# Designs tried in a protein design run: peptides against a protein of PDB entry 5K2M. Part 7

Target 1, 273 residues: chain A of PDB entry 5K2M
Amino acid sequence: MRIGITYTVLRREEMAIKERAGEFGEVVMLHEDDLLFPGNYDLDVVIIRNVSHFKALYTARLFESEGIPTVNSSRLIFEAGDKLFATLRLAGKVPVPEWKAALSEGGALRVPDSLGYPLVSKPVFGSWGRLLAKVNDRDSLEAVLEHRKWMKNPLYGIHYFQEFVEKPGRDIRSYVIGGEFVGAIYRYSNHWITNTARGGKAEPCSDPEVEELSVKAWEAFGEGALAIDIFESEKGLLVNEVNPNMEFKNAARVTGADMAGKLVEYAVEVAKT

## One batch from the design tools (peptide; made by RFdiffusion4, then SolubleMPNN)

Design b1_p23_7_s2
Fold by OpenDDE base, seed 2:
Structure b1_p23_7_s2 (fold): chain B 273 residues (1-273), chain A 23 residues (1-23)
Amino acid sequence: as target 1 above (273 residues)
Amino acid sequence: SLDEKVEELKEELYKRLKEYLLS
């Protein structure tokens, strides 16, 4: 078994994946600078760990074009890594925050007519709460839209909004790999954006409802390894988003779950199919 | 602790890197 691992930066996650992969076969580390296509890659499977969503997507698709399966697949990265496309999958299976999408400034200005205020403006791509804006009123909405108009990437013209969900100073990050629930954590923050990468405390989450909901959320996609963000709301648990390029160092540390091992095991199974 | 500060700096670096790669 020859396992490729693509990466931008060797983080704790990539080091753990490398270490665990070495127990299952030969490991080939592939920095982004090593990737040139078409190429002659002698690999049974590739674990995609590129930091950029788009780099990850294209890397996966390029390996697949050469007959090498990837974890995650380009299909999963595409559908799960776009917040709007992910919402479309999730909304049919699990509770999600109320949302609206608009394709113009004029359309976006009408979003409050349906959802009211406060709103959360999200880009359809990106991580770590970048360009998330709490929109409390019309003036704030106009400001966000004006700024988006001058952004060069056309994807910023896709206006995705959610209702603002009041959270109890935390959210939940769960992990499902190959349809198996692996673990979950609470992420604490005094800010309305909860992310452990912003200095938030992580604690284990042991809740059967979270486990069941996480598996159902994964089933909306039906493959791969996903981190799932869940909100505790007055309406109950809501699946906010999924991440096909998950960070898990804090979750692994806090829960003791072998996230890296489970990912490698899944990759090995994918290589055999 | 020094270790905590190093981890915070790494997280900030990764955030900035992601931002750069999306620009």
Scores: peptide ipSAE 0.014, ipTM 0.466, DockQ to the pose 0.030
Fold by OpenDDE base, seed 5:
Structure b1_p23_7_s2 (fold): chain B 273 residues (1-273), chain A 23 residues (1-23)
Amino acid sequence: as target 1 above (273 residues)
Amino acid sequence: SLDEKVEELKEELYKRLKEYLLS
């Protein structure tokens, strides 16, 4: 078996994936600079680890066009990596924070009529809580919308909002690979944004409700490897978002779960299909 | 390597962000 691994930066995750993949066959590391299409890639499967959502998406689609399956698939990366598209999938299967989408400034100004204040403005793309805004009032909403108008990427004109969820100083990150729950952590922060990718404190989360909800959230997409962000709210557990290009260094360290091994095992199974 | 340096800088950034988020 020949396993490709595409990457932008050789992170701890990519090193672990490479090491574990070597136990199953020949490993071909493919830096972004190595990728040219159409190409002659003799690979049975490719594990996608490009940092950029869009680079990952297009890389996956390009390999698929040459008959090589990817983990994750371009479909999954597309749907899970966009906050709005992910919400559309999730909302049909699991509890999610109340949300609104608007396609104009005029529409966005009406969002508080439904969600009230405070609300959270999110870009549909991006990671690590970039460009999240807690919007407490009309003046703040107008400011966010004004700034978005001058951003160069047209996707900033897609206005995605959530209710502000009061959290108990933490959130949950879980991992589901091939439909199997692998592990979960609490991420602690005194800020309204929690993320261990930002160096927040992490602790193991052992909760059957989290496991069940995580699997259901994965089933909304039906394939691949996902990190799942869950809020503990007054309404119960809410699935906030998913990540199809997950970082797992902190979770693996804290839980002892073999995230890299599980990912490789899944990729091997995909290759055999 | 360049990748190692990037990882080092990332860890430093994460440390600073941790301090900010836990403050």
Scores: peptide ipSAE 0.015, ipTM 0.433, DockQ to the pose 0.026
Fold by OpenDDE base, seed 1:
Structure b1_p23_7_s2 (fold): chain B 273 residues (1-273), chain A 23 residues (1-23)
Amino acid sequence: as target 1 above (273 residues)
Amino acid sequence: SLDEKVEELKEELYKRLKEYLLS
């Protein structure tokens, strides 16, 4: 078994994945600078750990073009890594926050007619709460839309909105790999954006409802390794988003779950299919 | 602690890197 691992930065996650992969076969570390295609790679599977969503997507697709399966697949990265596309998958299977998408400023200005205020404006791509805005009123909505006009990436012209969900000072991050629930954490924050990367505290989450919902959310995609963000709301648990390029160092530390091992095990299974 | 500060700095670095790579 020859396992490739693509990466941008050798983080704790990549180190752990490398270590665990070594138990299953030969490990080939592939920094982004090493990735040239077509490359005639001799690999049975590639674990995609590129930091950039787009770099990860294209890397996965390039390996797939050479007949090498990836974890995650380019399909999964594409569908799960876009908040709107992910919502489309999730909404058919699990509870999600109410949402609207608009493709123009004029359309976006009508979103409050359906969702009311406050709203949350999100870019369809990105992580760590970047460019999230709580929109409390018309003036704030106009401001967000005005700023979007001057953003260079055309994807910022895709206007994705959610209802603002009042959370109990925390959210849940769960992990499902190959359909198996691996673990979950609470992420605490006094800010409406909860993220451990922003200095939030993490604690283990042991809730059977979270486990069940997480697996169902994963089943909406049906493959790969996903981190799943869940809100605790007055309406119950809501699946907010998923991440096909998960960070798990905090979750692994807090829960003790061998997330790297589970990821490698799944990659080995994919290689054998 | 020093370890906590190092972790915070790493997170900030990775955040900025992601922003750069997506811009």
Scores: peptide ipSAE 0.014, ipTM 0.456, DockQ to the pose 0.030
Fold by OpenDDE base, seed 4:
Structure b1_p23_7_s2 (fold): chain B 273 residues (1-273), chain A 23 residues (1-23)
Amino acid sequence: as target 1 above (273 residues)
Amino acid sequence: SLDEKVEELKEELYKRLKEYLLS
């Protein structure tokens, strides 16, 4: 078994994955600078750990074009890594925050007619709460829309909105790999964007409802390794988003779950399919 | 602690890196 691991930065996660992968076969670390396609890669599977969503997506697709399966697959990265596309998958299976999508400023200005205020504006791509805006009124909505016009990436012209969910000062991040629930944590923050406090307090989450919901959320995609962000709301648990390029150092530390090992085990299974 | 501060700085670095790679 030859296991490739693509990476941008050797983080704690990548080091853990490398270490665990070594127990299953030969490990080939592939920095982004080492990647050139088409190529002749002698690998049975590639674990995708590129930091950029788009670089991860294209890297996965490029390896797949060489007949090498990836974890995650380009399909999963594409569908799960886009907040709107992820919502489309999730909404048919699990409770999600109310959402609207608009393809023009004129359409976006009508979103409050359905969602009301406050609402949250999200880019369809990005992480760590980047460019999330709590929109409290019409003036704020107009400002967000105006700023989006000046952003160079055309994807910023895709207007994705959610209802503002009141949370109890925390959210839940769960991990499902190959359909198996691996673990979950509470992430605490004093800010409405809980993910900004990456150095903040994390605690284990042992809730059967979270576990069940997490598995159902994963089943909406049907493959791969996903981190799942869940909100505790007045109307119950809501699946906010998923991440196909998950960070897990804090979750692994807090829960003691062997997330790196589970990821490698799944990659080995994928290689054998 | 110093270790906690180092981890915070790493997270900030990775955030900026992600932003750069998506721009």
Scores: peptide ipSAE 0.014, ipTM 0.469, DockQ to the pose 0.030

Design b1_p23_8_s1
Fold by OpenDDE base, seed 2:
Structure b1_p23_8_s1 (fold): chain B 273 residues (1-273), chain A 23 residues (1-23)
Amino acid sequence: as target 1 above (273 residues)
Amino acid sequence: KEMELLKELAEKAKKAIEEYEAK
């Protein structure tokens, strides 16, 4: 068994994955600078850990074109890593925040007619709460739309909005790998954007409802390893988004779950199919 | 190859929309 691991930065997660992969076979660490396609890669599976969504997506697809399966697959990275495409999958399986998509400024200006205020503007791509805007009124909406016109990437012209969900000072991050629930944490923040990477506290979440919902959310995609963001709302649990390139150092530390091991085990299973 | 990949992504997006609208 030869296991590739693609990466941008050698983080705690990549180190843990490397260590656990070594128990199953030869590990080949592949920095982004090491990747050239087409290539003659002698690998049975590749674990995709590139930081950039698009780099991860293209890397996965390029390995797949060489006949090498990836975890996650390019399909999963594409569908789960885009907030709109992820919502399209999730909405048919699990409760999600109310949402609207608009393909023009004129369309976006009509979103409040259905969602009201406040709403949240999200880019369809990106992580760590980047370019999230709470839109409280018409003036704020116009400002967000004006700023989007000056953004270089045309994908910023895809206007994705959610209802603003009032959260109890926390959200839930769960992890499902190969359809198995691995663990969950509460992420505490006094800000409406919750992110433990910015110094938020994390605590274990042991809730059967979270576990069930997390598995159902994973089943909307039907493969791979996902981190799942869940909101505790007045309407109950809502699946906000999923991440096909999950960070798990805080969750692994807090829960004691072997997330790196579970990811490697799943990759080894994928290699054998 | 780049164009083929873009076509594949476009088809996946189209399929995802169709699946959503069918529900």
Scores: peptide ipSAE 0.010, ipTM 0.377, DockQ to the pose 0.229
Fold by OpenDDE base, seed 4:
Structure b1_p23_8_s1 (fold): chain B 273 residues (1-273), chain A 23 residues (1-23)
Amino acid sequence: as target 1 above (273 residues)
Amino acid sequence: KEMELLKELAEKAKKAIEEYEAK
């Protein structure tokens, strides 16, 4: 078994994945600078750990074009890593926050007619709460839309909005790998954008409802390794988003779950199919 | 009942953050 691991930065997650992968076979670390295609790679599977969503997506697709399966697959990265496409999958299976998408400024200006205020403007791509805006009124909406016009990437012209969900000073991040629930954490933050990367405390989440909902959310995609972000709301649990490029160092530490091992085990299974 | 639960959770979250910042 030859296991490739693509990466941008050697994080704690990549180190853990490398270590666990070494128990199953030969590990080939592939920095982004090492990736040229076509490359005639001799690998049984590639674990995709590129930081950039697009780099991860294209890396996965490029390996797949050479007949090498990836974890996650390019299909999963594409559908799960785009907030709008992820919402389209999730909305048919699990409770999600109310959302609207518009493809023009004129369409976007009508979103409050359905969602009201406050609402959240999200780019369809990006991580760590980047370019999330709480839109409290018409003036704020117009400002966000105006700024989007001057952004270089045309994907910023895809207007995705969500209802603002009042959270109890925390959210839930769960992990499902190959359809198996691996663990979940509470992420505490005083900010409406909950992110552990900003110094938030993490605590174990042991809730059967979270486990069930997390598995159902994963089933909306039906493959791979996903981190799932869940809100506790007055409407109950809502699946906010999923992440096919999951960070798990804090969750692994807090829960004691072998997330790196589970990811590698799944990759080995994928290599055998 | 749901609002009361959310308030309780918010208080717990606040306490947990304060405890974290004090370390």
Scores: peptide ipSAE 0.006, ipTM 0.289, DockQ to the pose 0.014
Fold by OpenDDE base, seed 1:
Structure b1_p23_8_s1 (fold): chain B 273 residues (1-273), chain A 23 residues (1-23)
Amino acid sequence: as target 1 above (273 residues)
Amino acid sequence: KEMELLKELAEKAKKAIEEYEAK
């Protein structure tokens, strides 16, 4: 078994994945600078750990074009890594926050007619709560839309909105790999954006309802390794988003779950299929 | 060119939403 690991930065997660992969076979670390296609890669599977969503997507697709399966697949990265595409999968399977997508400023200005205020504006791509805006009124909406006009990437012209969900000062991040629930954490923050990467505290989450919902959310995609963000709301649990390029250092530390090992085990299974 | 690309992406997104709503 030859396991490739693509990466941008050797983080704690990549170190753990490398270590665990070494127990299953030969490990080939592939920094972004090492990636050239077409190539002659002698690999049974590649674990995709590029930081950039787009780099991860294209890297996965390029390996797949050479007959090498990836974890995650380019399909999964594409569908799960875009908030709108992920919502299109999730909304028919699990409870999600009320959402609207608008494809123009004129459309976006009508979103409050359906969702009301406050609402959350999100880019369809990006991580760590970048460019999330709580929009409390018309003036704030107009300001967000005005700023989007000046952004270089045309994908910022795809407007994704959710209802603002009042959370109990925390959210939940769960992990499902190959359809198996691996673990979950509470992420605490006094800010409406909860993220442990932004200095939030993490605690173990042991809730059977979270476990069940997390598996169902994974089943909406049907493959791979996903981190799942869940809100506790007045309506019950809501699946907010999924991440096909998950960070898990905090969750692994807090839960004691071998998330890196589970990811490698799944990659080995994919290689054998 | 950027506006053309944006328009293309918008149309793709529109179709994806319509397909979702039609299921």
Scores: peptide ipSAE 0.257, ipTM 0.799, DockQ to the pose 0.340
Fold by OpenDDE base, seed 3:
Structure b1_p23_8_s1 (fold): chain B 273 residues (1-273), chain A 23 residues (1-23)
Amino acid sequence: as target 1 above (273 residues)
Amino acid sequence: KEMELLKELAEKAKKAIEEYEAK
């Protein structure tokens, strides 16, 4: 078994994945600078750990074009890594925050007619709560839309909105790999944007309802390794988003779950199918 | 408050453009 690991930065996650992968076979670390295609790579599977969503997506697709399966697959990265496409998958299986998408400014200005205020404006791509805006009123909506016009990436012209969900000072991040629930954490924040990367406290989450919902959310995609962001709302648990490029160092530390091992085990299974 | 929001959004937009152009 030859296991590739693509990466941008050697983080704790990549180190853990490398270490665990070494138990199953030869590990080939592939920094982004090492990636040239076509490359005729001698690998049975590649674990995709590129930081950029698009780099991860293209890297996965490029390996797949050489007949090498990836974890995650380019399909999963594409479907799960776009908030709108992920919502389309999730909405068919699990409770999600109310949402609207608009393809024009004129459409976006009508979103409050159906969702009301406050809204959350989200770009369809991006991490760490970047360009999230709580839109409390018309003036704020117009401001967000005006600034979007000056953003060069055409994907910023895809207007995605959710209802604002009041959270109890925390959210839940769960992890499902190969359809198996691996663990979950509470992420505490005094800000409406919860992000553990910004110094939020994490605690173990042991809730059977979270486990069940997380598995159902994963089943909306049907493959791979996903981190799942869940809100505790007045109307119950809501699956907010999924991440096919998961960070798990805090979750692994807090839960004691072998997330790196589970990811490698799944990659080995994928290599054998 | 509106000016602060606009400033924050402008800085976010600027950073996003810079990050996009650096790719």
Scores: peptide ipSAE 0.000, ipTM 0.259, DockQ to the pose 0.031

Design b1_p23_8_s3
Fold by OpenDDE base, seed 5:
Structure b1_p23_8_s3 (fold): chain B 273 residues (1-273), chain A 23 residues (1-23)
Amino acid sequence: as target 1 above (273 residues)
Amino acid sequence: EEMKELEKLAEELRKKILEHEAL
């Protein structure tokens, strides 16, 4: 078996994946600079670890066009990596924060009529809490909308909003691979944006409700490896977002779960299908 | 030691990617 691993930066996750993949077959590390298409890739499966959402998406699709399956698939990356598209999948199966989408400034200005204040403005794409804004009032909403007009990417014209969820100084990140719950962590922060990538403390989360909800959230997509962000709210657990290109170094460290191994095992399974 | 250096380098590169808006 020949396992490709595409990457932008050799992170701890990519090193762990490489090491574990070596137990199953020949490993081919593919930096973004090494990728040209169409190509002649002799690979049974490719694990997608590109940092960029769009580069990951296109890389996956390009390998798929050559008959090589990817983990995650381009379909999953597309649907899970867009916050709005992910919400559309999730909303029918699991509790999610109240949300609104608007396609114009005029529409966006009416969002508070339904969600109230405070609300959260999110881009539909992006990671590590980039361009998240807590909008407390009309003046702040107008400012966010004005700034977005001057952003070059047309996707910033897609206005996605959520209710502001009061969290107990933490959120939950869970991991589901191939439909199996692998583990979960609490991410602690005094800031309303909780993210371990921003220096938040991680601790193990052992909660059967989190496990059940995480599997249900994964089932909304039905394939691949997902990290799932869950809020603890007054309304109970809410699935905020999913990530098809997960970081797991902190989760693996604090839980002891073999996330890299589980990912490789799943990729091997995909290769055999 | 090598792993720590690689982890540090990876984090620095990750920050640069964020700064360059490589989405």
Scores: peptide ipSAE 0.025, ipTM 0.633, DockQ to the pose 0.024
Fold by OpenDDE base, seed 1:
Structure b1_p23_8_s3 (fold): chain B 273 residues (1-273), chain A 23 residues (1-23)
Amino acid sequence: as target 1 above (273 residues)
Amino acid sequence: EEMKELEKLAEELRKKILEHEAL
């Protein structure tokens, strides 16, 4: 078996994936600079580890066009990597924060009529809490919308909002690969944005309710490897978002779970189908 | 030590990617 691994930066995750993939077959590391299409790639499967959502999406689709399956698939990357599209999948299967989408400033200004204040403005794409805004009032909403007008990417004109969820100084990140729950962590922060990538502490999360909800959230997509972000709210657990390009170094370290191995095992399974 | 250096480099590159609005 020949396993490709596409990457932008050789992180701890990519190193672990490479190491584990070597146990199953020949590993072909493919930096973004090595990717040229159409190409004659002799690979049974490709693990997509590009940092950019869009580069990951297009890379996956390009390999698929050559008959090479990817983990994750371009379909999954597309649907899970967009917060709005992911919400559309999740909302029919699991509890999610209340949300609204608006396609204009005029529409966005009416969002508080349903969600109230405070609310959270999110871009539909992006990671690490980039461009998240807690909007406490009308003035703040107007400011966010004004700034969005001057942003170059048209996707910033897609206004995605959630209710502000009061969290107990933490959130949960779980990992589901091929429908199997692999592990979960608490991410602690004194800031309303809880992210270990922003200096948050991680601790193991062992909660059967989290495990069950995580699997159900994965089932909304039905394939691939997902990190799932869950909020502890007064209403119970809420699935906030999913990530098809998961970082897991902190989770692997804290839980001891072989997330890289599970990802490779799933990729090998995909290659055999 | 080599792994620590690689992790440091990866973090620096990650920050640069974030700064350059890699989407």
Scores: peptide ipSAE 0.026, ipTM 0.641, DockQ to the pose 0.024
Fold by OpenDDE base, seed 2:
Structure b1_p23_8_s3 (fold): chain B 273 residues (1-273), chain A 23 residues (1-23)
Amino acid sequence: as target 1 above (273 residues)
Amino acid sequence: EEMKELEKLAEELRKKILEHEAL
């Protein structure tokens, strides 16, 4: 078996994936600079670890076009990596924060009529809390919308909003791979944006409700490896977002779960199907 | 001490790269 691993930056995750993949076959590390298509890739499966959502998406689709399956698939990356598309999948299966989408400034200005204040403005793409705004009032909403007009990417014209969820100084990140719950952590932060990449501390989360909800959230997509971000709210657990390009170094360290191994095992299964 | 400083710098640079490439 030949396992490709695409990457932008060699992180602890990619090193762990490489190490575990070596137990199943030959590992081919593919930096973004090595990728040209069409190509004659002799690979049975490719694990997608590109940092960019879009690079990951296109890389996956390009390999798939050559008959090489990917983990995650381009479909999953597309649907899970877009916050709005992910919400559309999740909303019918699991509790999610109240949300609105608008396709114009005029539409966006009406969002508070339904969600009220405070609300959270999100780009449909992006990681580590980038371009998240807590919008407390009309003036703040107008400011966010004004700034969006001057952003070059047309996707910033897609206005995605959520209710502001009061959290107990933490959120939950769980991991589901191939439909199996692998583990979960609490991410602590004094800021309303909780993320371990932004200096949040991680602790193990052992909660059966989190496990059940995480699997249900994964089932909304039905394939691949997902990190799932869950809020503890006054309304109960809410699935905020999913990530098809998961970081797991902190979760693996804290929980002791073999997330890299589980990912590789799943990729090997995908290769055999 | 020098090695620790280099490790810290490497991690900071890695973070900046990730932030830049995350679109």
Scores: peptide ipSAE 0.251, ipTM 0.757, DockQ to the pose 0.020
Fold by OpenDDE base, seed 3:
Structure b1_p23_8_s3 (fold): chain B 273 residues (1-273), chain A 23 residues (1-23)
Amino acid sequence: as target 1 above (273 residues)
Amino acid sequence: EEMKELEKLAEELRKKILEHEAL
C-alpha cells in the first residue's frame, strides 16, 4: 500500500500520521510545492493535511480526479468546512445554537428581530476564531456590516449569525473518525472565544452524553474524520461547528488517544473499498 | 536531536500561520 500525505507545514500531527502510516505501507510526503496536476501519482489513498481550507478542498478534488481516494473527501471538506453548510447538516440531527443567515445588509439588519442581542457574527469560512464578533447592540451590528462591504472576497457578503451562548469558561472538542468516537477534551479560556490555539488549556473530557452527541453529529455527514466543537449551555449541549481539517496535538497529549493511528487505519480502510 | 529541531521549527511556523490569514 502507498499512502500520500499532503501538508503545508510539518506539525506534530503530520509527524505522528507519517510514523503510523509507515506501519501500513510506503509513505509519500507531499508538500504543497510538490503538487502539480494532472500528475502521475501512484498512490492508494491520500491523507489531506493542508492548512488552508480551500487548498485542502482543491487538493482533495484533484487527487479524486486521478482516481485516488482522499481522507477527507472533497465533498466532506466542502460541506463541513463551511460553517453555514455544516449548520444545515447538523440542525437536522443534533441541537445547535440558534442561527440566521442573510444575503444582504438589509436582511442582516433584521436578524436581531428574531435572535435578539447579543449576537455572534461569523464568516462562513476560516479557522482559529478569525473575524468572530460579539455584537451587543445596533451600533456594533452596523459597524460589522460596514466593514464587510470593504472585504474583497464575495463570501464575506454571506452574513451568518448565531445567538451568543454563555459558556462556563470552557468548551468541548471531540473527535470522531470513521464513525468511531476517539476522544474529547475541555478547552479553557478567560475569553469568550475558547481555543487552545489562542493559549487555552486542555483537560480530558469523559462524558457519555458528549460521546453520543459527537457520533450523532458525525452521522449528519456520514464519512471521514471530524473534530466537533460543543458548547455547554443552560439549554444543554449544543454542537457549534465541525472541522474536517483537525488539529489534535493537545487532545492526543491530554487523552492519550491514538488519533493519528485511528486516522491512518481509516485511510487504509478507504483505500481498500 | 533532528526531531527536536523539527518540532521547534514546526511550533514557530504554527505561530506564524495563526497570525497569518491561512484561508
Scores: peptide ipSAE 0.039, ipTM 0.671, DockQ to the pose 0.022

